Peptides against a protein of PDB entry 5A53. Designs and how they scored, part 95

Target 1, 230 residues: chain A of PDB entry 5A53
Amino acid sequence: LVENVKQALFIPGQSCNKNLHDIMVDLSALKKPDMKRFNRKNDIHPFEDMSPLEFFSEKNDCSLMVLMTSSKKRKNNMTFIRTFGYKIYDMIELMVADNFKLLSDFKKLTFTVGLKPMFTFQGAAFDTHPVYKQIKSLFLDFFRGESTDLQDVAGLQHVISMTIQGDFQDGEPLPNVLFRVYKLKSYKSDQGGKRLPRIELVEIGPRLDFKIGRIHTPSPDMVTEAHKKP

## One batch from the design tools (peptide; made by RFdiffusion4, then SolubleMPNN)

Design b2_p11_8_s4 (from b2_p11_8 with S1M S5E)
Fold by OpenDDE base, seed 4:
Structure b2_p11_8_s4 (fold): chain B 230 residues (1-230), chain A 11 residues (1-11)
Amino acid sequence: as target 1 above (230 residues)
Amino acid sequence: MKPIEEVPLVE
C-alpha cells in the first residue's frame, strides 16, 4: 500500500514575524519529510479570498496548508487549511499564546524522521463540540496520515497531547487547546528480579497554547465527497 | 496582490 501521506505547505503571510517563523520551523519539523515551506511573504487573506490557497494547493500538491500571520487582533495566528481535490475543505485560525516554548527550550533528543506520532485528546468536547471535533480531525489528518493498522506499535516514538483548557458553557468563549509533544523513553526496572518495562514521557516541544479564531466549515456535500473511500 | 509562486524548501 503506497501511503498517500498528505503533504503540508507552510506559508509566511505579509505580517509574519520572527516568533511566528520560529514556531513554524519547530512545528513543521514534526511533519518532516512531508513538509514544504515558502521563503517569501505572501499577501494572503483566506477569509476574504480563498483562491490563492487553492492555487498553492494544486501547484505544490499539498492538501494541508498553514498560513502564518500576526496582527493586534490576531497575534501569532496560524491558519490551518485543508483541501480536497485542491478545493478548500475547511479552515481554522489557531493563535499561539505568548507563553510558547520552542524546541531549543527543551533537552535535545534524537528522533527518527517519518515516524507517526500517537495522539491523546483530553476533554469531552473533542468528541461532541463541532469546533473541537474539527481541531481533532485536523491534527490527526495533519500528523498521522493514512494509518496502516499493523505499523502503529512498531515505531511509537512520539506522543502529541491536546487538552482543552477548562470547562465552558454554550455561548461562552471557547477555551484554548494546549498542544504538547512528548518522546517515549523506555526504562528497564530491575526491582526484585521482575523486569517490569517502565515507559516515561519526556516533553520535547514545541509547547503551544492555541486560542481559537475564525472557522470555515465545509458544505454537507463536500463532507460526503471527502469521506467517499475510493 | 497575486501570490508569489515559490520553490518550497524541504529541510
Scores: peptide ipSAE 0.019, ipTM 0.584, DockQ to the pose 0.115
Fold by OpenDDE base, seed 2:
Structure b2_p11_8_s4 (fold): chain B 230 residues (1-230), chain A 11 residues (1-11)
Amino acid sequence: as target 1 above (230 residues)
Amino acid sequence: MKPIEEVPLVE
């Protein structure tokens, strides 16, 4: 069974800065081996013209893209794009708050390339609110793809936690999404001659608090086509 | 089979 794992393309925009570059490197490391990065800046404005992204999707065979841009209004902005048939399916701007931590801020650990993370979602809105449903769908799609097999459970090495930062009411600004990455460490503790398996979660980074920006939602027709099982 | 290789998180 060829797992059709979706490939991701990370694109520095024209306004990409050092912080965004570092975030891009760290986040993309979690997507290895199913990741490509551009080394040069590209002048792309996806909410003005989507055509360059569709071109890159097709030319790189990537159904996932992340555009790194920064402005006064949209600082440290990661635009997550999904394509279907190399056409834009959906987009969401997720701006990284200044309190971010890089992998270098944590204990250096190894990971096994190709193992999928387990996800945890904290906040009822991930199942009910359209924006948070899209975020949940995006991140699941980004890291797990469409097929979860039993091997993904047996190979569990890391957990991605996504938390909505507090409750909100209708008409209020959407709370940030707290992105955290943990590695599972198994220890055999020799306490009193019984080796008890101890599992610990160790934060490995990156630590990202996402402020939600602009969104492009999929057309009903594309939703129908994208959910057609072959 | 995807090559499963253990690599550092920070290269």
Scores: peptide ipSAE 0.007, ipTM 0.456, DockQ to the pose 0.064
Fold by OpenDDE base, seed 1:
Structure b2_p11_8_s4 (fold): chain B 230 residues (1-230), chain A 11 residues (1-11)
Amino acid sequence: as target 1 above (230 residues)
Amino acid sequence: MKPIEEVPLVE
């Protein structure tokens, strides 16, 4: 069975700048080889008209899309879109804070392209709060797809960590999500004459703090259809 | 404006 790995399309919006382009390049590198990027800017406003994204989903055979836009109100905005049957399933705006770090800001480490990351989630709201549940679902779907084969453990080279930045009460603004990427480095420790395998986590980037923006939730009918396992 | 069909950058 060829795993139907979900393909991602990265789209620079009309307001895409150099910083967003660099973030797009670095984040999309984690999705290789199952990624396409556009070079030209496209004037798309997904919360006003979704039809251009549905067209791109169908024409590029991509069920995942990321639109890169920036404005005074929504600076460094990454709109993550999922489609089902080339129709919009859900959308979420994640705005990158100015403290971001690129892959070039970290020690260059070689990694194999196409290996699936392990995820870690820190914060109870990832399992209870609707918005954080959507974020968790989105990122798992974006990088792993539907099938976790046991073979994924043997190919584990990196970990994506997602942390909710602090506690919050009902009616308070939703805390940022801290996105971090680590490489697993195995080394033999010569401590005490026994060569014990030691594993260290080394941050490799990018480092992104996501401010949560607007969301679009799927219709109940689309939820039912998308969860029907064949 | 109709979206421009772009050839994806295959790196």
Scores: peptide ipSAE 0.020, ipTM 0.584, DockQ to the pose 0.105
Fold by OpenDDE base, seed 3:
Structure b2_p11_8_s4 (fold): chain B 230 residues (1-230), chain A 11 residues (1-11)
Amino acid sequence: as target 1 above (230 residues)
Amino acid sequence: MKPIEEVPLVE
């Protein structure tokens, strides 16, 4: 079964800067080979007009898009967009905090391109709160595509960890989501002539703390259509 | 502004 792996398109907005470009390059590297990047800035405002994104979805055959913008109100903003039938399904703004780390800030490790990451989610709200449910769904969809039942443990190279930064009550500002990427490193330890397998998690980057911004939720009709198995 | 069609760079 050829899994219909969802393709991602990374788009620099008009206000894209060097930091956002570097973040875009590093995050998109995790989506290789199923990723496209634009080099030119595009003046797109998805919460005002969605038509340019629907056009790019269709023309590039990409059901996933990330728009890179920055303003005084929305600094280092990554707008994640999903389409269904080249129409907007959902959108979420995730603003990268200034404490970000790039791949260059970590030890360079060799990795195989195209291996699906394992996800870990820390925080009950990922299963209960609508916004965090959407974030969980988005990141699982973005990096795994359609779920194969068998996680072939033999192909496990990357772990993506997503943590809600603290507890919150109803009506409080939504805590940030801490995005971390680890590589599984296998060692043979020689302890006293016995080779014991040792597995370590090594952070490889990027390190991103996401502040949640604006959200577009799918219409009930689009939800029903997207869940209809052909 | 009309979106500019760009050929994506796949590295």
Scores: peptide ipSAE 0.021, ipTM 0.584, DockQ to the pose 0.117

## One batch from the design tools (peptide; made by RFdiffusion4, then SolubleMPNN)

Design b2_p12_3_s1 (from b2_p12_3, 6 letters changed)
Fold by OpenDDE base, seed 5:
Structure b2_p12_3_s1 (fold): chain B 230 residues (1-230), chain A 12 residues (1-12)
Amino acid sequence: as target 1 above (230 residues)
Amino acid sequence: MIYHVKEPEDYE
C-alpha cells in the first residue's frame, strides 16, 4: 500500500504577523511539493470550533494543517492539526520562541525539493510521555514524504533534529522542543592518500524552539480507525 | 478560494 503523501495546508489566522508568516514560509518549504498556503487571513479558533478546519481539510484535500496565530498569551503560535477522514484527529499548539532563526539567517545551501528528511529525537520522553509521543508522531507524519522502502543513503540530504530541552519531573512545565534542520555535507578528506568519507551536519534552518500549548487528543475509536491498514 | 502563496524564487 503506497500511502499517499499527506498534504499540508498552512493557514494564516486573523492574528498572523510578519514573523509567523516568515516562519510559515520557511517551514512549509520543507514540505514542498506537498504543501498549500493560504494568502488570506482566516478567523479560526480551533479549540473553540473545529468545524472550519474540517471544512478546509475536506475542500483542500489536506490531512495536515498548520494555523498561524499570535496573541499575548500564545505568541507565535503554530497549531498543528491532523485530520482523519476530514475529521479532527489531533491538535497541538507549538509556540515559537523569540530566538527563532529563518533560512535567511543561515548560509544559503541548495537543497533538492521533495527529499525525505531523516529524523532524530533526543529525549526519552519522546517514547514515554503522551505529549511528546504525539509531537514525535506528528512530525514524523508531517515530513514522512513518499515512503521509499530504500532510504537510499544517496537520497539523504537533510536531518531534522528534535530535542527536549532538559529533564523534567511529573507536575513540572513541559520543556520546549528544539527543532533544528541540518544538511548533510559530504567531504572527501584526503588523509594520507585514502579518501575517507567525512559527513558533516550543517545547520540550514529554520531554527525553532517550540513551547508546548494546548492539546487535543483523539478518541480511542479514532485511534483504532486511523491505525487500521486499509 | 485556495490562494497559493508564491514561494520566493530562492527556494525553487
Scores: peptide ipSAE 0.006, ipTM 0.456, DockQ to the pose 0.034; fails the geometry check
Fold by OpenDDE base, seed 1:
Structure b2_p12_3_s1 (fold): chain B 230 residues (1-230), chain A 12 residues (1-12)
Amino acid sequence: as target 1 above (230 residues)
Amino acid sequence: MIYHVKEPEDYE
């Protein structure tokens, strides 16, 4: 079963600003060609009414959506939404901290469109804590391209690193998730006449620190249906 | 189910 690549829709909310627009452009570039962007602002409040998002999911055939909003309480907020059968499966608010870096802040490195990133996750909570498990699942699902059985290592050009910022105890505020993007640079190092392949990771951006906000979790019934292999 | 992550401000 070749799982069809999930399409992403990026939606500027009514409160979308220039910074959020720039972040949207840079993050969506990593999802090309499986990405659509709206040019117009839409007044959507997903935790109050989900129906507009379900409508957009169906009309655009997108099972992934990102809503860009900003308020005093939720500055630079990226709401990530997944749908199943054009119904809301889950949602999570990820607020971008002010220390963000755009692609323009890094040395311009060309990359081939459509190559799948490799993911790395740092922090035990990505496997144990329900919120971080959802984040891990979301990002893997979001950037998972065509399941070619051959992860041709030869086609690996990008690494996306996600790190939980520090340890935390039960009842403490959830640490931020540090999102970093690297390009694999292979070069032949002449060490002692043997050309050993050297691989370096070069940060290419964007650099995003995500503060975790509100979360919508799927019903047990939707989890069961979504995990049914067609 | 909607989980509200309590902000530090929600504990003050």
Scores: peptide ipSAE 0.030, ipTM 0.631, DockQ to the pose 0.028
Fold by OpenDDE base, seed 4:
Structure b2_p12_3_s1 (fold): chain B 230 residues (1-230), chain A 12 residues (1-12)
Amino acid sequence: as target 1 above (230 residues)
Amino acid sequence: MIYHVKEPEDYE
């Protein structure tokens, strides 16, 4: 089965700073080899004009894009964009909180490039609330490409955990999404003469707390067309 | 506003 793995393009905006650059490098490393990064800043404002992103999607054959911008109102902002037929499908602003940790903040572990992560989602709103449903869909698309029913457990190396930070009511600000990355470590434990495999999760980074910003949702027609193409 | 789109340069 040739998996149509979605390609990602990381774009530094005009206001991209060192912290955002470092976050971009670390997050994009999890998407290797199916990732491109621009080294030059681009003046793009997706919620004002989407045309430059559609152009980049087509020119680079990338259906996933991440724009890195920072302002006083939207500090450490990662705008995640998906395209369908090189047209904008959806967008979401995810602002990284100042308490972030880079890969360099964790113990360096060897990993195989190109292995698909397993996902865990904590919070009922990931299945019921439209914004968190979009976030769930986005991250699944970003790291898996096409949904395959069969995960080769032998190839499982990483777990991405996404947690909604607390409960909320209608009309309240949406809680942050806590993004965590773990490596699976297998141990042989001798208990009572039986060797039982023990699996431990070791955090490897990056550690990102996402504040939700602006959202663009697809038209009903585009939703219908996107679900028809496997 | 006409955005001057810079040409793609990858730095991997």
Scores: peptide ipSAE 0.009, ipTM 0.538, DockQ to the pose 0.029
Fold by OpenDDE base, seed 3:
Structure b2_p12_3_s1 (fold): chain B 230 residues (1-230), chain A 12 residues (1-12)
Amino acid sequence: as target 1 above (230 residues)
Amino acid sequence: MIYHVKEPEDYE
């Protein structure tokens, strides 16, 4: 069963600013060609009323959405939304820290659009803690791309690295998630007259540190339905 | 208000 590639819709909220717009453009570039963007601001408050997002999911046939908002309490906030059957499955607020870097801050490298990234996750909590499990699931789902049978190793161009920033105990604030994007670059190194193939990871951006905000978890019934393979 | 989706090609 070739699962249809999930389409993403990027939505500027009413409080979207230039920095969030630039972050949106750069992050959405990693989701090409399976991405749509609104060019107008939308007054959406997903934790108050989810119905506008369900409407957009259905009308645009997008099961992934990202809402861009900013306030004093929730600065540079990216709300990631997933739908199932055009109904809200889950939501998570990820606030981008001020130390972000855009694609323009890195050396431009040529890449092929539509290639599936590899992922690395650093931190045990990605497998044990419910919030970090949701984040892991979300990003894997978001960037899964086409299941090409021929994952030619030669076609692997990108690595997305996600790191939990430090250790934490139960009841403590959840550490940030460090989002990094690398390109695999092959070099012929001349070591002692033998050209050995060398592979290096080169950061290409964007560089985002995510602070975790509010979360909406799916109902048990929706979890059961979403995991039913036909 | 029907919000128009801009396709990726429209941003290049």
Scores: peptide ipSAE 0.008, ipTM 0.479, DockQ to the pose 0.034

Design b2_p12_3_s2 (from b2_p12_3, 7 letters changed)
Fold by OpenDDE base, seed 2:
Structure b2_p12_3_s2 (fold): chain B 230 residues (1-230), chain A 12 residues (1-12)
Amino acid sequence: as target 1 above (230 residues)
Amino acid sequence: MFYPVKEPEDFE
């Protein structure tokens, strides 16, 4: 079953600032061509009323949404929303730390739009802890792209690395998730007449450290429905 | 379909 590529909608909230706008532009560039961006600010408070997001999901045929808001309590907040049947499936607030880097901070490299990134996850909690499992699921779902039968290494241009920043114990604040994007660069090194392909990972940005905020989890019934094979 | 994160039990 080739599932249709999930479309993403990026929504600037009322409190969206320049930094968030720039982050939105850069992160959404990784989702091209399967991305829409609103140019106007929208007064949406998803943890108070989800109905505007459900409306936007349906109206734009986007099962992925990212709301950009900023406050003193939730600075540079990216609320990632997934819908199923245009109803909210899950939500997570990921606040971008001030040490972020934009694509402009890195060497501009040409890339083919629409190629599926490879993911790497660093931290056992991505497989065991419910919040980090949700984050892993979200990002895999967000950037899954077209199922290219081209598992050919030649089709892999991007690596997205997600790292849990340090160890944590129960009851401690959840460590940040370090989001890094690399381009796979092949060099032909001429060593003694044998061209050995050298592969290097070059960071291309954006560089985002995500602080975890509020979470909405799906109901068990919605999980069951969402996992039904058509 | 949402991306199923395999539970650790699926690796046993």
Scores: peptide ipSAE 0.033, ipTM 0.531, DockQ to the pose 0.158
Fold by OpenDDE base, seed 3:
Parts: C-alpha cells; sequence; structure tokens
Structure b2_p12_3_s2 (fold): chain B 230 residues (1-230), chain A 12 residues (1-12)
C-alpha cells in the first residue's frame, strides 16, 4: 500500500511578522514538493475555533497545517495541526526562540527536493512522555514523504535532529526541543595514500529551538479510527 | 515505517 504523501499547508496568521514569515519559508522548503503556502494573513485562533482549519484542510486537501502567529505571551508561535478525514486530530504550539538561524545563515548546499530525511531523537522522554511522543510522531509524520521502496542509503541526504534540552522531573516546565538539520556530505580523504570515503554532517538550517505551548490531544475515538488505516 | 536511526557520533 503506497500511503499517499501528506500535504502541508503553511498559514500566516493575522499577527505573522517578517521573522515568522522567513522561518515559515525556510521550514516549508524542507517539505517541498508536498507543501502549499498562503500569501495572505488569516485571522485564525485554533484553540478558540477549529472550524476554519478544518475548512482549509478539506479545501486544500492538506492533512498537515502550520499556523504562524506572534504575541507577547506566545512569541514566534508555530501551531502544528494534523487532521484526519479533514477533522482536527491534534494540535501543538511550538514557539521559536529568538536565537533561530535561517538557511541564509549557513553555506548554500545543493540538495535534491523530495528525498526523505533521516531522524534522530535525543532524550528518553520522546519514547515515554505523552507530549514528547506527540512531537516525535508529528515530525515523523510531517516529513515522511513518499514511501520509496528503495530506502537505499545512497538516497539519504538529510538528517533532522531533535533534542530535548536537559532533564526534567514530573511537574516541572517541559524543556525546549532543539531542531537541527544536517546534510550528509561524502569526502574522499587521502589518509596514508588510501582514499577512504568519509561522511560528514554539515548543518544546513534552519536552526530552531522550540518552546512547547498549548496542546490539543485527539479523542480516543479518533485515535482508534486513525490506527485502523494501514 | 520510520526507524529511529542511532545518532551519528558527529551530532555531539
Amino acid sequence: as target 1 above (230 residues)
Amino acid sequence: MFYPVKEPEDFE
């Protein structure tokens, strides 16, 4: 069963600024060709009314959405939304810290559009804690791309690293998630007259530190229905 | 099926 590639829709909210727009452009570039962007601001408040997002999901045939908003309380906020049957499945607010780096801050590297990234997750909570499990699931689902039968190692060009920033105990504020993107670069090194293939990871951006905000979890019924689809 | 791939040592 070739699972249809999930399409992503990037939506500037009413409070979207230049920095958020630039972040949106750079993050959405990693989702090409399976990405749409709106150019106009939309007044959407997903934790107050989800209906506009369900409408956009259906009209654009996008099961992934990212809403870009900013306020004093929720600065540089990226709300990630997943839908199932064009109904809201889950949502999570991820606020980008001010130390972000854009693709323009790194050396321009050529890459093939549409290749699947490899993922790495650092921190035990990605497997045990409900919120970090949701984040892991979201990013894997978001960047899954086409199911190519040939996951030939030769087709691996990108690694996305996600790290939980430090340890935490129950009842403490959830640590940030550090999002990093690397390209695999093959070098031929002449060590001792033998050309050994060396693979290096080169950061390509964007560099984003995510602060976790509000979360909407799926209903038990929606979880059951979503898991029945192969 | 996304397999969590081990951290390349070069991420540290």
Scores: peptide ipSAE 0.000, ipTM 0.350, DockQ to the pose 0.059
Fold by OpenDDE base, seed 4:
Structure b2_p12_3_s2 (fold): chain B 230 residues (1-230), chain A 12 residues (1-12)
Amino acid sequence: as target 1 above (230 residues)
Amino acid sequence: MFYPVKEPEDFE
């Protein structure tokens, strides 16, 4: 079954600054062509009122949204939102640490637009802890693209790596998630008369360390309905 | 469809 590719909408909040704008541009480039971006700032507070986001979801036919805001408490905050039937399914705040790198900080490599990335997840909590399970689900859903049964290995160009930064115990602050993007580079290696293809990973950016903020989880009923519908 | 997070039992 080929599912329709989920469209993403990037929204600058009222407090969006130059750094957040640049991060938004670079991250949204990975979602092309299935991305829309607003140029104007919008005064949206999703944890106070979700209605504006539901309206934008429906009006733009986007089931994925990213709101860019910044405050003293929540600096460089990317709120990721998913909708189901144009209603809020889940939300998570991911604050970008100040050590971020933009695409311009890396060697410019040509890439084909619209290729589906491969994901790698490092950390057991991605499979056991509810917040990291949500993050894993979100990013897989965000970059899924066309569900082709045959991942044409020949079309694999990008790897997105997500790593939990260290171990944690119950009641401790949740470690950051390290977001890294790599391009696959193929080399012909002559070893002993056999040309073996060598593949190397080259970081291409952006480089983002996400601090976890507030979350909104779906109701059990909405989970059940969202899994029934393709 | 949302991507279901596979439970550990799905990898056995």
Scores: peptide ipSAE 0.023, ipTM 0.481, DockQ to the pose 0.159
Fold by OpenDDE base, seed 1:
Structure b2_p12_3_s2 (fold): chain B 230 residues (1-230), chain A 12 residues (1-12)
Amino acid sequence: as target 1 above (230 residues)
Amino acid sequence: MFYPVKEPEDFE
């Protein structure tokens, strides 16, 4: 069964600002061709009423959504939403810190549209803590792309690195997640007549530090249904 | 039944 590539819908909220718009453009470029963007602002409050998001999921055939909002309490907030059968599966607020960098802040490196990124996760909590497990699951699901059995290693152009910013104990605020994007550059090093392939990682952006906000988790029944292979 | 909305402190 070729799992169809999940489509993403990027939605400007009513409080979407220029910074969030620019972040939306850059992050959505990594999801091409499997993305749609709305140009109009929509008044959506997903933690108060989820029905508008379920409507957009169905009408646009998108199982991934990102809502862009900003308030005094939740500045530069990206709400990531997943649906199953056009019903909300899970949601998480990821607030972008002010130290963000756009693609324009890096040397423009051309990349082929539609190539799957490789993911790296740094921090044990990605495998043990429920919030970081959800983040890991979300980003893997968001960028998984077409299941080609040929992970043609030759086609790997991008590495997305996600790092938990420091250690934390129970009862402490959850550390930020550092999102970094790298391009693999192959250099032919002429060392001594043997062209050894040298691979270098070059940061291409965007650079985002995510503060974790509110979370909606699926019911055990929805988890069971979503993991049933057809 | 969906789980209620949780803040990060609800996972402590």
Scores: peptide ipSAE 0.029, ipTM 0.532, DockQ to the pose 0.047

